# Peptides against a protein of PDB entry 6CSU: the designs that were tried, part 6

Target 1, 51 residues: chain A of PDB entry 6CSU
Amino acid sequence: GALEELRGQYIKAVKKIKCDMLRYIQESKERAAEMVKAEVLRERQETARKM

## One batch from the design tools (peptide; aimed at target 1 Q9 Y10 I17)

Design b2_p30_3 (made by RFdiffusion4; failed a check: too like the target's own chain)
Pose (drawn by RFdiffusion4):
Structure b2_p30_3 (pose): chain A 51 residues (1-51), chain B 51 residues (1-51), chain P 30 residues (1-30)
Amino acid sequence: as target 1 above (51 residues)
Amino acid sequence: as target 1 above (51 residues)
Amino acid sequence: AEEEVMEKIDEHIEDLEKESKEAVERWEAE
């Protein structure tokens, strides 16, 4: 039983780390995508200069 | 004994997973920091314009 | 966010260390 418990605790710990990294990554990609939008908007300053 | 050793192994294993996540995160900071230099360099194109 | 995820990973490792130590001590006492 101790073997199953220790095994269970290990699996739980790594499954939590995966869940944290999954969220961190999704968030990181959204932040990166937000950077893409905010800069296409900066081109408005450029296209206004061209106008 | 066997149980304490098994415990040490699971702990050591998860710490390795942590090390992998850490190296990744450090890479994340470096990449975002590299982006800062990249954006400063495109400002060079615009300052040559202003001259 | 980088610091927060590393703190959460540390908490998971501390929980594994605490709960697994307590589990080994209980099984050895039994």

Design b2_p30_3_s1 (made by RFdiffusion4, then SolubleMPNN; from b2_p30_3, 12 letters changed)
Fold by OpenDDE base, seed 5:
Structure b2_p30_3_s1 (fold): chain B 51 residues (1-51), chain C 51 residues (1-51), chain A 30 residues (1-30)
Amino acid sequence: as target 1 above (51 residues)
Amino acid sequence: as target 1 above (51 residues)
Amino acid sequence: MEEELLEKIDKYIEELEREGKELVERAKKE
């Protein structure tokens, strides 16, 4: 009935949000790791120049 | 009626999820920034020791 | 960075709101 369909619509929306959020989290972690690597490299070079 | 009220509750619940995710995203950005700062500091010290 | 995610979330909310409204209106006609 209408209640079941409405519940289904809610669950569908929530699941889509969840999936996209999980993907975002994973990609964000990867980007953060690469950012740290890049900053570490830059800082290493900068430190070497200052010494 | 009950169906309209339930519809409203589902919309409210999904919007609450959105708000929670926005907060998570903001906090994640802050944590990432602090992580980068910490890694830069550690790398600066490590580089200095190796030279 | 999160703009695409937020756009998708807003789209899902809009779809739920629209579909729910249509469902309620149909139910009233039954």
Scores: peptide ipSAE 0.410, ipTM 0.800, DockQ to the pose 0.772
OpenDDE base, seeds 1, 2, 3, 4: peptide ipSAE 0.408, 0.406, 0.409, 0.411; ipTM 0.799, 0.798, 0.799, 0.800; seeds 1, 4 fail the geometry check

Design b2_p30_3_s2 (made by RFdiffusion4, then SolubleMPNN; from b2_p30_3, 12 letters changed)
Fold by OpenDDE base, seed 4:
Structure b2_p30_3_s2 (fold): chain B 51 residues (1-51), chain C 51 residues (1-51), chain A 30 residues (1-30)
Amino acid sequence: as target 1 above (51 residues)
Amino acid sequence: as target 1 above (51 residues)
Amino acid sequence: MEEEVLEKIEEAIKKLEEESKELVEKAKKE
């Protein structure tokens, strides 16, 4: 009935949000890792030049 | 009616989820920023010691 | 970066709001 369908719609929405967040978290971690890697490299060069 | 009330509850729930995710994202960004700062500092020290 | 995921979340919420509204209206007519 309508109640079950409404429940289904809610569950679907929540699942979609969950999936989107999980993907975001994973991609964010990957980007953060690359950012750190790049920052480390730049910092090594910068520090070396300052010495 | 009951169906409208339940609809309202579901909408409220997903909006709460959104708010929680926003908070998570914000906190994650702050943690990431601090992590980068710490990494930069460590790398400066490491590079300096290697020279 | 965060704007994309937030937009997706908002779309999911909007979809729920619209579909549930239609469901309620249909149920009232039955």
Scores: peptide ipSAE 0.367, ipTM 0.772, DockQ to the pose 0.803
OpenDDE base, seeds 1, 2, 3, 5: peptide ipSAE 0.363, 0.362, 0.366, 0.364; ipTM 0.771, 0.770, 0.772, 0.771; seed 3 fails the geometry check

Design b2_p30_6 (made by RFdiffusion4)
Pose (drawn by RFdiffusion4):
Structure b2_p30_6 (pose): chain A 51 residues (1-51), chain B 51 residues (1-51), chain P 30 residues (1-30)
Amino acid sequence: as target 1 above (51 residues)
Amino acid sequence: as target 1 above (51 residues)
Amino acid sequence: SEVMEKIDEHIEELEENTKEIVEKYEEEEK
């Protein structure tokens, strides 16, 4: 039983790490995508200069 | 004994997973920091325009 | 980093819980 418990604890610890990294990554990509939008908007300053 | 050793192994294994996540995160900071230099360099194109 | 703090917490929980499990089964064996 101790072997199953220890095994269970290990699996739980790594599954939590995965869940944390999954969220961290999704968030990171959204932030990166937000950077893409905010800069296409900065071109408005450029296209206004061209106008 | 066997149980304490098994415990040490699971701990050591998860810590390895942590090391992998850490190296990744450090890479994340470096990449975002590299982005800062890249944006400063594009400003160079615009300052040549202003001259 | 916040995620590294969460990973440290998961490692601390694994260390505490696995230590308590080992101590419990060593007492039952005695």

Design b2_p30_6_s2 (made by RFdiffusion4, then SolubleMPNN; from b2_p30_6, 14 letters changed)
Fold by OpenDDE base, seed 1:
Structure b2_p30_6_s2 (fold): chain B 51 residues (1-51), chain C 51 residues (1-51), chain A 30 residues (1-30)
Amino acid sequence: as target 1 above (51 residues)
Amino acid sequence: as target 1 above (51 residues)
Amino acid sequence: SEVEKKIEEQIKKLVEEGTEIVRKAKEELK
């Protein structure tokens, strides 16, 4: 019925927003990890340059 | 930060949808009650007509 | 009903707005 349909739309909307947020968080974490790797590499290169 | 802001927007959206659903349910119940009242009135009028 | 249609439109709008918020946030992190 109409009530069940509206409930379904609510659940769908919430799940959509949830998925978007989770994707954002995941991508943010991945970018952060890459930045850390790049920084570690720079530090290692700098150390090597001074040896 | 960006993550907290995104979370805030999600919560706001979910709460808005929740409020809309609750209003729909309430209005639906009120309409149902009015339909019942109208039916009772019709039945009483029909009974009176036959007395 | 008209009320149901309005609620459905509001839900759709909220989903779209949420998606856009996420999109903008992702762009800012690039």
Scores: peptide ipSAE 0.094, ipTM 0.416, DockQ to the pose 0.037
OpenDDE base, seeds 2, 3, 4, 5: peptide ipSAE 0.087, 0.090, 0.069, 0.101; ipTM 0.421, 0.420, 0.460, 0.478; seed 5 fails the geometry check

Design b2_p30_6_s3 (made by RFdiffusion4, then SolubleMPNN; from b2_p30_6, 12 letters changed)
Fold by OpenDDE base, seed 5:
Structure b2_p30_6_s3 (fold): chain B 51 residues (1-51), chain C 51 residues (1-51), chain A 30 residues (1-30)
Amino acid sequence: as target 1 above (51 residues)
Amino acid sequence: as target 1 above (51 residues)
Amino acid sequence: SELLEKIEEQIKKLEKESKEIVEKAKEEEE
């Protein structure tokens, strides 16, 4: 019935949001790691030149 | 009616999830920035000592 | 944010489709 259908839509929406969030978290972690590596590299070069 | 009320509750719940996600994204960005700053600082110190 | 855009899309979809369910239910009850 309408109730079950409505409930199903809600659950589906929440599940989709969950999946998108998990993907975002994973990608965010990867981007953060890459950003740190790049920044560390640049900093090493800069520090070495100044000393 | 009851069905309209339930619909409203489901929409409200999903919107709450959206708000939580907004907050998470914002906090995540801030944490990432802080991590980068901390890593840069540590790297400067380490590089300086090695040279 | 791409994530937020996706969530907003899901909300809009839920709002639209749920409305159709409610309206159909009302029509059937009449």
Scores: peptide ipSAE 0.366, ipTM 0.767, DockQ to the pose 0.841
OpenDDE base, seeds 1, 2, 3, 4: peptide ipSAE 0.364, 0.363, 0.364, 0.365; ipTM 0.766, 0.765, 0.767, 0.767

Design b2_p30_8 (made by RFdiffusion4)
Pose (drawn by RFdiffusion4):
Structure b2_p30_8 (pose): chain A 51 residues (1-51), chain B 51 residues (1-51), chain P 30 residues (1-30)
Amino acid sequence: as target 1 above (51 residues)
Amino acid sequence: as target 1 above (51 residues)
Amino acid sequence: DEEAAEEVMEKIDEHIEELEEESKETVEKW
């Protein structure tokens, strides 16, 4: 039983790390995508200069 | 004994997973920091325009 | 991004501390 418990604890710990990295990554990509939008908007300053 | 050793192994294993996540995160900071230099360099194109 | 990365590393440390505490108690119990 101790072997199953220790095994269970290990699995739980790594499954939590995965869940944390999954969220961190999804958040990171959204922040990166937000950087793409905010800069296409900066071109408005450029296209206004061209106008 | 066997149980304490097994415990030490699971602990060591998860710490390795942490090391992998850490190196990744450090890489994340470096990449974002590299982006800062990249954006400063594009400003160079615009300052040549202003001259 | 630096603050979010720090929070992720704190959560990973908490998971490791929890595994260390619970696994130590399991060894003491058995």

Design b2_p30_8_s3 (made by RFdiffusion4, then SolubleMPNN; from b2_p30_8, 16 letters changed)
Fold by OpenDDE base, seed 1:
Structure b2_p30_8_s3 (fold): chain B 51 residues (1-51), chain C 51 residues (1-51), chain A 30 residues (1-30)
Amino acid sequence: as target 1 above (51 residues)
Amino acid sequence: as target 1 above (51 residues)
Amino acid sequence: LEEKEKELLERIDKEIDELEKEGTEIVKKY
Protein backbone atom coordinates (compact mmCIF):
# COMPACT_ATOMS: atom_id res chain seq x y z
CA GLY B 1 0.00 0.00 0.00
CA ALA B 2 0.81 3.66 0.01
CA LEU B 3 2.39 3.57 3.47
CA GLU B 4 4.68 0.70 2.57
CA GLU B 5 5.66 2.42 -0.64
CA LEU B 6 6.46 5.67 1.12
CA ARG B 7 8.44 3.83 3.78
CA GLY B 8 10.40 2.12 1.05
CA GLN B 9 11.10 5.41 -0.67
CA TYR B 10 12.42 6.97 2.52
CA ILE B 11 14.68 4.01 3.24
CA LYS B 12 15.93 4.12 -0.33
CA ALA B 13 16.64 7.83 -0.06
CA VAL B 14 18.64 7.39 3.14
CA LYS B 15 20.63 4.54 1.63
CA LYS B 16 21.35 6.78 -1.34
CA ILE B 17 22.69 9.40 1.03
CA LYS B 18 24.98 6.78 2.56
CA CYS B 19 26.25 5.82 -0.88
CA ASP B 20 26.91 9.44 -1.75
CA MET B 21 28.88 9.85 1.45
CA LEU B 22 30.91 6.72 0.73
CA ARG B 23 31.79 8.08 -2.67
CA TYR B 24 32.73 11.43 -1.17
CA ILE B 25 34.98 9.76 1.38
CA GLN B 26 36.69 7.67 -1.27
CA GLU B 27 37.27 10.64 -3.52
CA SER B 28 38.47 12.70 -0.59
CA LYS B 29 41.04 10.08 0.33
CA GLU B 30 42.33 10.04 -3.21
CA ARG B 31 42.59 13.82 -3.31
CA ALA B 32 44.31 13.89 0.05
CA ALA B 33 46.87 11.34 -1.09
CA GLU B 34 47.67 13.38 -4.18
CA MET B 35 47.88 16.55 -2.13
CA VAL B 36 50.39 14.96 0.22
CA LYS B 37 52.49 13.71 -2.68
CA ALA B 38 52.52 17.16 -4.21
CA GLU B 39 53.41 18.80 -0.92
CA VAL B 40 56.26 16.38 -0.30
CA LEU B 41 57.64 17.09 -3.75
CA ARG B 42 57.41 20.84 -3.25
CA GLU B 43 59.06 20.54 0.13
CA ARG B 44 61.95 18.56 -1.31
CA GLN B 45 62.53 21.21 -3.92
CA GLU B 46 62.24 24.06 -1.46
CA THR B 47 64.55 22.43 1.04
CA ALA B 48 67.10 21.69 -1.63
CA ARG B 49 67.06 25.30 -2.82
CA LYS B 50 67.55 26.62 0.68
CA MET B 51 70.46 24.31 1.35
CA GLY C 1 -1.16 10.53 10.85
CA ALA C 2 0.98 7.78 9.43
CA LEU C 3 2.35 9.93 6.62
CA GLU C 4 3.45 12.63 9.01
CA GLU C 5 5.10 10.12 11.31
CA LEU C 6 6.98 8.44 8.47
CA ARG C 7 8.08 11.82 7.17
CA GLY C 8 9.22 12.81 10.62
CA GLN C 9 11.29 9.66 11.01
CA TYR C 10 12.90 10.19 7.62
CA ILE C 11 13.82 13.77 8.38
CA LYS C 12 15.18 12.77 11.77
CA ALA C 13 17.36 10.07 10.24
CA VAL C 14 18.66 12.39 7.52
CA LYS C 15 19.52 15.08 10.04
CA LYS C 16 21.41 12.62 12.22
CA ILE C 17 23.37 11.32 9.25
CA LYS C 18 24.13 14.86 8.16
CA CYS C 19 25.43 15.77 11.59
CA ASP C 20 27.59 12.66 11.73
CA MET C 21 29.06 13.45 8.33
CA LEU C 22 29.75 17.07 9.16
CA ARG C 23 31.55 16.06 12.33
CA TYR C 24 33.58 13.48 10.45
CA ILE C 25 34.54 16.01 7.78
CA GLN C 26 35.63 18.55 10.34
CA GLU C 27 37.72 16.05 12.27
CA SER C 28 39.15 14.64 9.05
CA LYS C 29 40.29 18.09 7.96
CA GLU C 30 42.05 18.62 11.24
CA ARG C 31 43.77 15.25 11.09
CA ALA C 32 44.77 15.78 7.48
CA ALA C 33 46.33 19.13 8.31
CA GLU C 34 48.36 17.61 11.11
CA MET C 35 49.40 14.72 8.90
CA VAL C 36 50.67 17.10 6.24
CA LYS C 37 52.60 19.12 8.81
CA ALA C 38 54.23 15.98 10.13
CA GLU C 39 55.07 14.75 6.66
CA VAL C 40 56.58 18.08 5.66
CA LEU C 41 58.72 18.09 8.78
CA ARG C 42 59.93 14.56 8.15
CA GLU C 43 60.68 15.40 4.55
CA ARG C 44 62.72 18.45 5.55
CA GLN C 45 64.79 16.37 7.91
CA GLU C 46 65.26 13.58 5.42
CA THR C 47 66.22 15.95 2.63
CA ALA C 48 68.65 17.79 4.84
CA ARG C 49 70.34 14.56 5.87
CA LYS C 50 70.72 13.46 2.27
CA MET C 51 72.22 16.78 1.21
CA LEU A 1 41.65 7.87 9.36
CA GLU A 2 40.25 4.56 8.27
CA GLU A 3 39.18 3.77 11.79
CA LYS A 4 37.24 7.02 12.02
CA GLU A 5 35.67 6.28 8.67
CA LYS A 6 34.61 2.90 9.97
CA GLU A 7 33.09 4.48 13.04
CA LEU A 8 31.15 6.94 10.90
CA LEU A 9 29.79 4.21 8.68
CA GLU A 10 28.78 2.15 11.68
CA ARG A 11 26.84 5.10 13.08
CA ILE A 12 25.13 5.65 9.75
CA ASP A 13 24.22 1.99 9.52
CA LYS A 14 22.71 2.13 12.98
CA GLU A 15 20.68 5.18 12.00
CA ILE A 16 19.42 3.41 8.89
CA ASP A 17 18.56 0.36 10.94
CA GLU A 18 16.65 2.50 13.39
CA LEU A 19 14.73 4.15 10.56
CA GLU A 20 13.82 0.77 9.12
CA LYS A 21 12.61 -0.53 12.46
CA GLU A 22 10.67 2.60 13.33
CA GLY A 23 9.10 2.68 9.90
CA THR A 24 7.98 -0.89 10.31
CA GLU A 25 6.30 -0.05 13.58
CA ILE A 26 4.57 2.97 12.07
CA VAL A 27 3.22 0.89 9.21
CA LYS A 28 1.94 -1.70 11.67
CA LYS A 29 0.32 0.98 13.78
CA TYR A 30 -1.85 2.23 10.92
Scores: peptide ipSAE 0.409, ipTM 0.795, DockQ to the pose 0.709
OpenDDE base, seeds 2, 3, 4, 5: peptide ipSAE 0.393, 0.404, 0.405, 0.401; ipTM 0.789, 0.794, 0.794, 0.793

